# Designs tried in a protein design run: peptides against a protein of PDB entry 5TDY. Part 44

Target 1, 88 residues: chain A of PDB entry 5TDY
Amino acid sequence: EKKIDGRRKAAVLLVALGPEKAAQVMKHLDEETVEQLVVEIANIGRVTPEEKKQVLEEFLSLAKAKEMISEGGIEYAKKVLEKAFGPE

## One batch from the design tools (peptide; made by RFdiffusion4, then SolubleMPNN)

Design b2_p20_2_s1 (from b2_p20_2, 11 letters changed)
Fold by OpenDDE base, seed 2:
Structure b2_p20_2_s1 (fold): chain B 88 residues (1-88), chain A 20 residues (1-20)
Amino acid sequence: as target 1 above (88 residues)
Amino acid sequence: SEEEERKKFIEEVLEAWEKR
């Protein structure tokens, strides 16, 4: 497993959410953090399947540790993200 | 709401990753 820079992980996750949902998250972050994330997203280039998988799996692990979710894999992680920004 | 809590969690993860 390759180590991924934290800023890179954040950018990968936001891109996976799409621009609309990414904006909904960033509007609650401080201005300086938003600026940094925007720069990372602008320079994200190509995201490999392995990289995306690694980021989503780490996110899932963190969610489980916080007891936000109790099960699932990558597909469930995507569902959690979708649910956070869905019609509810 | 639970959805709001999930959003807050995502924000916290992003902030934590950004600081790494």
Scores: peptide ipSAE 0.439, ipTM 0.859, DockQ to the pose 0.041
Fold by OpenDDE base, seed 3:
Parts: sequence; C-alpha cells; structure tokens
Structure b2_p20_2_s1 (fold): chain B 88 residues (1-88), chain A 20 residues (1-20)
Amino acid sequence: as target 1 above (88 residues)
Amino acid sequence: SEEEERKKFIEEVLEAWEKR
C-alpha cells in the first residue's frame, strides 16, 4: 500500500465532500489550515481509484472508532462519498 | 444535531491529517 501524506488525504476527502460541504466544514477551521488545504486542493491533480479508496477507508475507520457511523452504514457511506467524488 | 456532530468530526480529521 502506497503511503499518502496527510495534506493529500485531506484534499481528497474535501473534494469528495463537494464544494458546499467542504466550505461548511472549513469555515470552522483556523485560517492557516484553510489556506493550506485550499492550496492542496488546487494542486490535487488526478486522484487514482486506489488513493480514493485508501483515504475513504481510513476516514470511515476513524468514524467507526468514534461511533459516528454504524457498521451497517460504512459501506453505504463509502459509496456516497465515492459518488460525490465522481470524476475529477 | 447529528449533522453538526458529523461536521465537527470531519473538521477534527482534517486538522489531524493536515498536521501529519
């Protein structure tokens, strides 16, 4: 498995959320963090299916650990995010 | 609300990943 740096993972997730949801989340982050994330999104280039899968699986694992989603909702949530991501 | 909690969680993940 190829290692993905944190900034890239964050950018991949934000793109997957879509611009509206991404904005809703980032408006609560500190300005410096937002600026860095926006730069990373601007330079994201092509996200491979492998990268997308890896990022979403890690995100869902974290969500599960904090009981944000049920086991039955993991696969569904993954598909929703993947569809939201769509073509880049 | 659940929506606000989900947003907060995503924010936490983003901050954590950004620091890595």
Scores: peptide ipSAE 0.576, ipTM 0.903, DockQ to the pose 0.038
Fold by OpenDDE base, seed 4:
Structure b2_p20_2_s1 (fold): chain B 88 residues (1-88), chain A 20 residues (1-20)
Amino acid sequence: as target 1 above (88 residues)
Amino acid sequence: SEEEERKKFIEEVLEAWEKR
């Protein structure tokens, strides 16, 4: 398994969400973080199937561990990512 | 709302990943 830095994982996730949802999420982040993420998104290049898998699995793991969000929210997030990255 | 919860969660994940 290849190591993926946090910023790249974030960029992969944001691209998967699409521009509208990505914008809605990023508007609540601090300006510096947004700038960094935008640059990473702009230079994301090709995302390998393995990277997509790693990002999805980690995201889902975090979602399942997060008790603050509803099951419906987790299920929705899963569906969105499956559309973007393909089914597991 | 569930949508707000999802957005908030994603924001937290992004911030956590950025700090790594």
Scores: peptide ipSAE 0.558, ipTM 0.898, DockQ to the pose 0.039
Fold by OpenDDE base, seed 1:
Structure b2_p20_2_s1 (fold): chain B 88 residues (1-88), chain A 20 residues (1-20)
Amino acid sequence: as target 1 above (88 residues)
Amino acid sequence: SEEEERKKFIEEVLEAWEKR
């Protein structure tokens, strides 16, 4: 498994959220962080299926650890988020 | 609200990833 840069993971996630939701999230971050993320998004290029998978799995793992989703709902959430990433 | 909580969570993830 290739290690993905943290900022890259963030950019992948934000792109998956779409511009509207991404903006809603980033407006609560400090300006410097937003600038850095926007640059990363602008240079995101092609996101491979492997990257999408890694980002999704880590995000879901964090969500589970934070108890944002129940264990029984992980599979459903996974499918929803997979659709958010877009079809392959 | 759940929406605010989800947004906050995403923000925390973004900040954590930014530091890595």
Scores: peptide ipSAE 0.559, ipTM 0.898, DockQ to the pose 0.037

Design b2_p20_2_s2 (from b2_p20_2, 10 letters changed)
Fold by OpenDDE base, seed 5:
Structure b2_p20_2_s2 (fold): chain B 88 residues (1-88), chain A 20 residues (1-20)
Amino acid sequence: as target 1 above (88 residues)
Amino acid sequence: SEEEEEKRFIEEVLKAWEAR
């Protein structure tokens, strides 16, 4: 499996969210992080199907492992992904 | 709200990935 660095994964997710939602999320991040993410987004190029799959799977894995959501558990996480990438 | 929770969740994922 190909290794994807953290910032690239973040860029993939943010692009999938679309510019409006991505901006809403990044408003809650520190300025330096936002600047770095914008650079990664600008240079993202093409996202392979494998990269997209890895990002989605790790997203769900993190949600499960860290119990990062208060209601709906993994189903809520899947709903977030559906809003970002559309149904798979 | 659900929208606010969604944004918070995504934010936490982004922070986790950046920490790596």
Scores: peptide ipSAE 0.543, ipTM 0.889, DockQ to the pose 0.040
Fold by OpenDDE base, seed 4:
Structure b2_p20_2_s2 (fold): chain B 88 residues (1-88), chain A 20 residues (1-20)
Amino acid sequence: as target 1 above (88 residues)
Amino acid sequence: SEEEEEKRFIEEVLKAWEAR
């Protein structure tokens, strides 16, 4: 597997969420971070299937490990991400 | 809501990735 840096993963995820949801998430981040993410999103280019896979898997893994959401929330997130990234 | 929960942990994941 090829290593993907954090900012790249963030940009891939935010693009997959769509502009509306991405904006709602980023409004809770500090201004400097948002500016950097916007630049990364603007320069995202083509996202490879491998990148999508890695972002999806790590995202779900982190969410589960930290127990940040209920199982129902995780299932919902899986559906949203599958729609955004496509099936694994 | 489920959507709000998703947004909440998305934010936390973003913060985790940025900290690396």
Scores: peptide ipSAE 0.531, ipTM 0.886, DockQ to the pose 0.040
Fold by OpenDDE base, seed 1:
Structure b2_p20_2_s2 (fold): chain B 88 residues (1-88), chain A 20 residues (1-20)
Amino acid sequence: as target 1 above (88 residues)
Amino acid sequence: SEEEEEKRFIEEVLKAWEAR
């Protein structure tokens, strides 16, 4: 199992969310961060099933363990991500 | 809203990943 760096994980997540949602999220990040993420997204290439799985699992794990959002919010995020990373 | 919470959480995750 390959270790995925943070910027790669971020790019995978943002691409999975789609360009509209990704843009909305990045509106709340600083300019330099956005520029770096855009470059990473542009050069993302193919995302392996393993990468998608790791990103999804870590995302959900962080949500559940740290209780960063409400239970309803976590469930909503879970559904969105399952649609993004699930079977096409 | 749930959508706003999702966005907020995504932002926090992105910030956490950048710090690693």
Scores: peptide ipSAE 0.567, ipTM 0.897, DockQ to the pose 0.040
Fold by OpenDDE base, seed 3:
Structure b2_p20_2_s2 (fold): chain B 88 residues (1-88), chain A 20 residues (1-20)
Amino acid sequence: as target 1 above (88 residues)
Amino acid sequence: SEEEEEKRFIEEVLKAWEAR
């Protein structure tokens, strides 16, 4: 598998969330970070199935490792992302 | 709510990816 840089993964995820939800998440990030992410989103181009898979897998891996949300929240997030990226 | 939990976690993931 080809390694995807963090900025690329972030752009892929934010596009999948949609503009409204993405904005609600980014409002808690630093202004400079938001500006950089917007640029990455604008230049995202085509997202390959491999990229979608890697983003989803790492997202779920981090969720389980950090235990920052309830099990129900993790499952909900998984379903939302699966709808956005398609079945694995 | 599950939706709010998702947003909170996504925010943390984004921060983690930026730190790399």
Scores: peptide ipSAE 0.534, ipTM 0.886, DockQ to the pose 0.040

Design b2_p20_2_s3 (from b2_p20_2, 10 letters changed)
Fold by OpenDDE base, seed 5:
Structure b2_p20_2_s3 (fold): chain B 88 residues (1-88), chain A 20 residues (1-20)
Amino acid sequence: as target 1 above (88 residues)
Amino acid sequence: SEEEERKKFIEEVLKAWEAR
């Protein structure tokens, strides 16, 4: 597994969420954090399917730990998101 | 709402990743 920088993971996730959802999340962050994230998104460049998968799996693992979703929900979410921004 | 809580969770994840 390749190590991904935290800022890059954040950018990948936000791009995956789409502009509308990303904006709804970022509106609750402080200005400095938003600025940093926007810069990362602007410079995201090419995101490999492996990176997207890795970021998603880590995020969903955290969500499971927070009891936000069930294991079945994780699998479903992975499939839905894979269809949306999966293999290129 | 659940949606708002999900958004808050995402925010915390983003902050945590930025700190790493």
Scores: peptide ipSAE 0.562, ipTM 0.899, DockQ to the pose 0.037
Fold by OpenDDE base, seed 2:
Structure b2_p20_2_s3 (fold): chain B 88 residues (1-88), chain A 20 residues (1-20)
Amino acid sequence: as target 1 above (88 residues)
Amino acid sequence: SEEEERKKFIEEVLKAWEAR
């Protein structure tokens, strides 16, 4: 697999969440980080299937490994990502 | 709430990815 830089992964995820959820998450980040992420989002362009797959898999893997959210939370995440990046 | 926990998790993921 080809490694994706962190900011690219973050932009892909935030776009998948939608502007409302993205804003709610980024409000706890420092101003400089938010500005950088907004730039990445604005210039995200086309996201390849490989990028989508890697972001999704790592996101879900981290969720399960850290047990930071319930199984229901993971299901929510799956639905969000499926709606944004699922097969058309 | 579970929603808040999900948001916190996403935030932590973003921070982790930014550090990479």
Scores: peptide ipSAE 0.519, ipTM 0.883, DockQ to the pose 0.038
Fold by OpenDDE base, seed 3:
Structure b2_p20_2_s3 (fold): chain B 88 residues (1-88), chain A 20 residues (1-20)
Amino acid sequence: as target 1 above (88 residues)
Amino acid sequence: SEEEERKKFIEEVLKAWEAR
């Protein structure tokens, strides 16, 4: 398994959300952090199937561990990523 | 709402990944 930089993982998720939803999620982040993430999104280039799968799996693992969202919310997250990058 | 909870959670994930 190839280690993915944290900023890159974040960029992958934000691209999946789309610009409008991404902006809503980032509204409580520090401005400097937002600027860094925007740069990462701009330079994301190609996201490999391996990266997409790895990011999704880690995201869902965190969701289940923290129990921050319901099963429906988790399913929604899967659909967002699938819509953006295709099934893994 | 669940939508707001999802947004909050994603925000926390972003913070965690940026901190690495």
Scores: peptide ipSAE 0.564, ipTM 0.900, DockQ to the pose 0.039
Fold by OpenDDE base, seed 1:
Structure b2_p20_2_s3 (fold): chain B 88 residues (1-88), chain A 20 residues (1-20)
Amino acid sequence: as target 1 above (88 residues)
Amino acid sequence: SEEEERKKFIEEVLKAWEAR
């Protein structure tokens, strides 16, 4: 298992969300952070199935561990993300 | 809404990853 840096994980997630949803999320971040993420997204290249899996697993793990959202919200997010990372 | 909740959660995860 390869370690993925935080900015790479963020880029993978944002690309999976699609440009419209990604923009809606990033508009709540500071300008410098957005610029850095945009650069990372622009240079994302190929995202391997393993990377997508790791990003999804950590995302869900953080949701559960930190109770960032309700259980229903976690399940909803899981379904949305699985759809985003799933077969096209 | 669930969508806003999801967006907020995603935002928090992004911030957490940036801090690492």
Scores: peptide ipSAE 0.436, ipTM 0.856, DockQ to the pose 0.039

Design b2_p20_4_s1 (from b2_p20_4, 9 letters changed)
Fold by OpenDDE base, seed 3:
Structure b2_p20_4_s1 (fold): chain B 88 residues (1-88), chain A 20 residues (1-20)
Amino acid sequence: as target 1 above (88 residues)
Amino acid sequence: EEVETLSPELIAEIIKEWLK
């Protein structure tokens, strides 16, 4: 798995959401951050399916942790165990 | 779960974390 920088992760996510949803999200960000993200989106280039999958999986993991989304999954469970007890 | 169904506020908070 290749490391993706935070700026690119954000851009990939926003592109995946589409312009309408992305605009709703950006209403919760400060002006400077919005400008940064618009530039990143404009220069995102090619997004591979692997990149998109990686970003969405990380996003959903963080979302579940933050708002206690009621959803199971083996991958999420493994991450919880790793955070709690470390790798076996 | 569909990402589009999540609140814009939650999505924004995670993006903020990625940008730190």
Scores: peptide ipSAE 0.685, ipTM 0.923, DockQ to the pose 0.754
Fold by OpenDDE base, seed 2:
Structure b2_p20_4_s1 (fold): chain B 88 residues (1-88), chain A 20 residues (1-20)
Amino acid sequence: as target 1 above (88 residues)
Amino acid sequence: EEVETLSPELIAEIIKEWLK
């Protein structure tokens, strides 16, 4: 798999969450970080299905490490992708 | 805990790690 820089990963994730949830997340980030991420989102350009899948799988892996969450991470990732970008 | 209910705070912490 191709290495994705952190800023790109964050932008892909936030877009995948949708504007409402993304806004809630951004309330926990400092103002400068929010501004930087907004720029990244604005210039996100083309995102391949492979890239989105890679980001969400890494996200879920890290989330599982931080909080005890239920099984079905891969199914959730697919659901997020479908809601954000439609069927692929 | 359901994956669909992950807190915005948790998600933000992961993003912070990516931005380090």
Scores: peptide ipSAE 0.678, ipTM 0.908, DockQ to the pose 0.420
Fold by OpenDDE base, seed 1:
Structure b2_p20_4_s1 (fold): chain B 88 residues (1-88), chain A 20 residues (1-20)
Amino acid sequence: as target 1 above (88 residues)
Amino acid sequence: EEVETLSPELIAEIIKEWLK
């Protein structure tokens, strides 16, 4: 896998979540971090399908480890992308 | 829990880890 820096991963995830959910998430981050991430999102440019998949699968793996989620990662990723960009 | 019910707090925690 190509290495993705943390800021990029966070931006990709937040975009994938959509603005509503992303805003909710950002309420749990400090102001400076929010500003940094907003800039990253504004300048996110092209996000490849590979990046999206990689970021979301890593996220879901971590989330499952923390909260014992049962739903498959790929299905969740599809749902997130659908909410962000419309049904595909 | 349901995937769609993932808390913003959990997501933020993971983001914080990525930003370390």
Scores: peptide ipSAE 0.678, ipTM 0.907, DockQ to the pose 0.412; fails the geometry check
Fold by OpenDDE base, seed 5:
Structure b2_p20_4_s1 (fold): chain B 88 residues (1-88), chain A 20 residues (1-20)
Amino acid sequence: as target 1 above (88 residues)
Amino acid sequence: EEVETLSPELIAEIIKEWLK
């Protein structure tokens, strides 16, 4: 796996969440962080399928660790990727 | 909990970790 910096991971995730959910998430961040992420999203450029998959898998892993969510994260991640970027 | 219903707060916390 290629190393992805945190700012990039966050931008990829927020794009994958969609604008409504992303907006809800950003309400929990400080203004400076929001501005930073908006810039990252605006300049996200090309995101490879591997990068998107890597980000979502890490996200789901962390989410499971924090809230002990149920299994099946990989399948969900695939669905999220498809909704956000279409099948590749 | 279900992945589809992850709270914005939780997601924000993960993002905060990534931004450290």
Scores: peptide ipSAE 0.679, ipTM 0.909, DockQ to the pose 0.436

Design b2_p20_4_s2 (from b2_p20_4, 9 letters changed)
Fold by OpenDDE base, seed 3:
Structure b2_p20_4_s2 (fold): chain B 88 residues (1-88), chain A 20 residues (1-20)
Amino acid sequence: as target 1 above (88 residues)
Amino acid sequence: MEVETLSAELIAEIIKEWLS
């Protein structure tokens, strides 16, 4: 498994969400972080199916580990994000 | 299901973790 840096993971996710939802997410981040992510998104280039899969899995795993989402919510989030990423 | 139904705050917190 190829390790993906945090900035890359965030950019991949935000792009998948689309500009409107990404903007909503960024409202919860500080200005410096937003600026960094905007640059990362601008230079995201090609995102492989493997990266998308890995980002999704890590998102769900972390959300669960941090008890930020219920068990039922995990499956819900998975479906929502899979749709956002698009079929492969 | 639409991505609009997923909490923006939740996503932001995970991103913060990735960037920490």
Scores: peptide ipSAE 0.702, ipTM 0.912, DockQ to the pose 0.485
Fold by OpenDDE base, seed 5:
Structure b2_p20_4_s2 (fold): chain B 88 residues (1-88), chain A 20 residues (1-20)
Amino acid sequence: as target 1 above (88 residues)
Amino acid sequence: MEVETLSAELIAEIIKEWLS
């Protein structure tokens, strides 16, 4: 399994969310971080199915670890994100 | 089911984790 750097993981997720939701998320980030992520998004290139899978699974894992989502909510979040990533 | 139902704050916190 290829390791994905944090910047790329964030960019992959934000692109998957779409511009409107991504904007909502970025309201919670500082200006410098937003600028860096915008650059990363602009240069994201092709996102492989493997990367999408890794980002999704790690997101769910971290959400659970931080106790910011219930067990029942995990499955719901997974479905939401899978739809956001779209089919290959 | 839409992505808008997923908390923006939750997503932001995890992104912060990835960037830490």
Scores: peptide ipSAE 0.666, ipTM 0.893, DockQ to the pose 0.525
Fold by OpenDDE base, seed 1:
Structure b2_p20_4_s2 (fold): chain B 88 residues (1-88), chain A 20 residues (1-20)
Amino acid sequence: as target 1 above (88 residues)
Amino acid sequence: MEVETLSAELIAEIIKEWLS
């Protein structure tokens, strides 16, 4: 398993969410962070299936760890994000 | 769109964690 840079993970997720949802997310981030992520998104290039899988799993793991999502919500979020990432 | 059902704040918090 290859380690993914945090900025890369964020960019991958934001792109998967689409421009509208990504914009909503970035409203919760400071200006400097947004600028950095915009650069990462612009240079994202090809996102491999492995990266998508890792980003999704790490997202779910952290969401659960922070208790910001219920067990049922985890499965739901997984399905939603898998759809957003596209078929593999 | 189904992703709209996910909290933007939740996603932002996870991203902040990744960037910390």
Scores: peptide ipSAE 0.698, ipTM 0.909, DockQ to the pose 0.475
Fold by OpenDDE base, seed 4:
Structure b2_p20_4_s2 (fold): chain B 88 residues (1-88), chain A 20 residues (1-20)
Amino acid sequence: as target 1 above (88 residues)
Amino acid sequence: MEVETLSAELIAEIIKEWLS
């Protein structure tokens, strides 16, 4: 498993969410962070299936660890995000 | 299922963690 830069992970997720949802997310981030992520998104290039998988799994893991998602919500969130990433 | 079902705040917090 290849290590993915944090900025890259964020960009991959934001792109998967779409511009509208991504904008909503960015409202919770500081200006400098937003600017950095915009640049990262602009240079995202190809996103491999492996990257998508890693980003999804790390998202779910961290969300659970922070108790921001219930056990029952994990599978649901996984399905939602898998759909957002699109078919492989 | 749609991405709208995921909290923007939740996603932002995870992103903050990735960038920390």
Scores: peptide ipSAE 0.700, ipTM 0.910, DockQ to the pose 0.510

Design b2_p20_4_s3 (from b2_p20_4, 10 letters changed)
Fold by OpenDDE base, seed 4:
Structure b2_p20_4_s3 (fold): chain B 88 residues (1-88), chain A 20 residues (1-20)
Amino acid sequence: as target 1 above (88 residues)
Amino acid sequence: DEVSTLSPELIAEIIKELLK
Protein backbone atom coordinates (compact mmCIF):
# COMPACT_ATOMS: atom_id res chain seq x y z
CA GLU B 1 0.00 0.00 0.00
CA LYS B 2 1.01 3.60 -0.55
CA LYS B 3 2.49 5.60 2.30
CA ILE B 4 0.38 8.53 3.44
CA ASP B 5 1.72 11.30 5.64
CA GLY B 6 -0.01 12.07 8.90
CA ARG B 7 -1.37 15.43 7.82
CA ARG B 8 -3.09 13.92 4.83
CA LYS B 9 -4.42 11.07 6.93
CA ALA B 10 -6.04 13.56 9.26
CA ALA B 11 -7.53 15.50 6.38
CA VAL B 12 -8.93 12.39 4.72
CA LEU B 13 -10.45 11.36 8.02
CA LEU B 14 -12.07 14.73 8.63
CA VAL B 15 -13.55 14.82 5.15
CA ALA B 16 -14.87 11.31 5.64
CA LEU B 17 -16.55 12.36 8.88
CA GLY B 18 -18.59 15.10 7.25
CA PRO B 19 -18.70 18.77 8.20
CA GLU B 20 -20.77 18.43 11.36
CA LYS B 21 -18.68 15.72 12.97
CA ALA B 22 -15.45 17.27 11.72
CA ALA B 23 -16.40 20.56 13.35
CA GLN B 24 -17.04 18.80 16.64
CA VAL B 25 -13.64 17.16 16.43
CA MET B 26 -11.89 20.43 15.71
CA LYS B 27 -13.28 21.96 18.88
CA HIS B 28 -10.86 19.70 20.72
CA LEU B 29 -7.82 20.89 18.79
CA ASP B 30 -5.69 23.99 19.26
CA GLU B 31 -6.00 26.90 16.87
CA GLU B 32 -2.76 26.23 15.03
CA THR B 33 -3.72 22.62 14.43
CA VAL B 34 -7.14 23.65 13.17
CA GLU B 35 -5.57 26.07 10.72
CA GLN B 36 -3.21 23.40 9.52
CA LEU B 37 -6.02 20.93 8.99
CA VAL B 38 -8.18 23.44 7.16
CA VAL B 39 -5.35 23.99 4.69
CA GLU B 40 -4.92 20.25 4.25
CA ILE B 41 -8.63 19.79 3.67
CA ALA B 42 -8.73 22.64 1.18
CA ASN B 43 -5.91 21.01 -0.77
CA ILE B 44 -6.96 17.41 -0.35
CA GLY B 45 -7.86 16.96 -4.00
CA ARG B 46 -9.00 13.52 -4.96
CA VAL B 47 -9.29 10.81 -2.35
CA THR B 48 -9.38 7.34 -3.81
CA PRO B 49 -11.46 4.60 -2.24
CA GLU B 50 -8.25 2.75 -1.52
CA GLU B 51 -6.73 5.71 0.28
CA LYS B 52 -9.90 6.29 2.27
CA LYS B 53 -10.05 2.65 3.25
CA GLN B 54 -6.41 2.64 4.29
CA VAL B 55 -6.81 5.75 6.43
CA LEU B 56 -10.01 4.60 8.08
CA GLU B 57 -8.64 1.17 8.84
CA GLU B 58 -5.55 2.61 10.47
CA PHE B 59 -7.65 5.12 12.34
CA LEU B 60 -10.03 2.47 13.62
CA SER B 61 -7.12 0.34 14.71
CA LEU B 62 -5.67 3.23 16.68
CA ALA B 63 -9.08 4.12 18.10
CA LYS B 64 -9.85 0.59 19.19
CA ALA B 65 -6.44 0.20 20.77
CA LYS B 66 -6.87 3.45 22.65
CA GLU B 67 -10.43 2.64 23.65
CA MET B 68 -9.55 -0.86 24.76
CA ILE B 69 -6.58 0.42 26.74
CA SER B 70 -8.82 3.04 28.32
CA GLU B 71 -11.20 0.25 29.23
CA GLY B 72 -8.40 -1.95 30.47
CA GLY B 73 -8.36 -4.10 27.35
CA ILE B 74 -4.87 -5.50 27.32
CA GLU B 75 -5.65 -8.27 24.88
CA TYR B 76 -6.29 -5.94 21.97
CA ALA B 77 -3.15 -3.98 22.75
CA LYS B 78 -1.19 -7.20 22.68
CA LYS B 79 -2.57 -8.06 19.27
CA VAL B 80 -1.70 -4.62 17.95
CA LEU B 81 1.88 -4.95 19.12
CA GLU B 82 2.17 -8.39 17.64
CA LYS B 83 0.90 -7.21 14.28
CA ALA B 84 3.10 -4.14 14.27
CA PHE B 85 6.38 -5.50 15.59
CA GLY B 86 6.03 -9.25 15.59
CA PRO B 87 5.78 -11.62 18.50
CA GLU B 88 8.36 -11.46 21.25
CA ASP A 1 -20.31 3.62 9.84
CA GLU A 2 -18.21 2.74 12.85
CA VAL A 3 -16.16 5.94 12.77
CA SER A 4 -19.32 8.00 13.08
CA THR A 5 -20.06 6.39 16.42
CA LEU A 6 -16.78 7.48 17.98
CA SER A 7 -16.67 10.53 20.23
CA PRO A 8 -15.21 13.71 18.78
CA GLU A 9 -12.79 13.81 21.68
CA LEU A 10 -11.41 10.39 20.91
CA ILE A 11 -11.06 11.22 17.24
CA ALA A 12 -9.26 14.44 18.11
CA GLU A 13 -6.78 12.61 20.30
CA ILE A 14 -5.94 10.23 17.50
CA ILE A 15 -5.55 13.11 15.06
CA LYS A 16 -3.09 14.70 17.46
CA GLU A 17 -1.07 11.52 17.33
CA LEU A 18 -1.18 11.45 13.54
CA LEU A 19 0.24 14.95 13.44
CA LYS A 20 3.23 14.21 15.65
Scores: peptide ipSAE 0.656, ipTM 0.925, DockQ to the pose 0.807
Fold by OpenDDE base, seed 2:
Structure b2_p20_4_s3 (fold): chain B 88 residues (1-88), chain A 20 residues (1-20)
Amino acid sequence: as target 1 above (88 residues)
Amino acid sequence: DEVSTLSPELIAEIIKELLK
């Protein structure tokens, strides 16, 4: 798995959400952070399917770890199986 | 899409964590 810096992760996520949803998200961020993220988005270049998948999976994992959303989904199920029976 | 159903506020909180 390739390492992605936090700024890049945020930019990939916001682009994946689309401009309308991304704008709604940015209303909850301070002005300086918004400016930073806009620059990152402007310079995002190519986003591979693998990078997008990695970012979204980490995002969901973080959200669940904070107990902000219910546990579940295919990735959670995979983690349950891995912990119960080992990786395969 | 699970991510698209999440509130903008929640997504913003996770982004703040990513930027730490």
Scores: peptide ipSAE 0.656, ipTM 0.926, DockQ to the pose 0.759
Fold by OpenDDE base, seed 3:
Structure b2_p20_4_s3 (fold): chain B 88 residues (1-88), chain A 20 residues (1-20)
Amino acid sequence: as target 1 above (88 residues)
Amino acid sequence: DEVSTLSPELIAEIIKELLK
């Protein structure tokens, strides 16, 4: 899979949410962050289905780890195993 | 679309992490 920077990940996520939901999210961010994200969204260009899937899966993993939301997801399961037992 | 059902507040917190 391709490496994606954090700024791009956030932009891809916000575009995927749609303008209404994205606006609700942005109400919880400071003004400087909002400006940063708006610029990133404006310059997002093409978002491939693979990139969107990758970003959303990582996001769900982070959300589940942070707030213990509904269980599930292969990526999350893999990360749980890695953190619990490691390579050794 | 599981992500769309999450609270805006939670999503915002994760975005903050992505931007660090």
Scores: peptide ipSAE 0.653, ipTM 0.925, DockQ to the pose 0.789
Fold by OpenDDE base, seed 1:
Structure b2_p20_4_s3 (fold): chain B 88 residues (1-88), chain A 20 residues (1-20)
Amino acid sequence: as target 1 above (88 residues)
Amino acid sequence: DEVSTLSPELIAEIIKELLK
């Protein structure tokens, strides 16, 4: 498993969420951070399934800790990826 | 779709942590 830069993680996550949800999320970030993330998204290039999986698993772990969501991380991550990008 | 039900604020908090 490769270590992924935090900015890269955020960009991958936002793309995976889809444009509507990503926009809602960005409303809670400061302007400079939004600009930074937009640049990262614009230059995201190739995102492998492995990278997407890694980022979403970490995200789900953190989200589960915050709100104690009940769904398993791996299964949830797969559902998110499939809904956002279809089968790869 | 559990992703759509998650709070945007929560997700933003996580992103802020990623950017620290």
Scores: peptide ipSAE 0.649, ipTM 0.916, DockQ to the pose 0.479

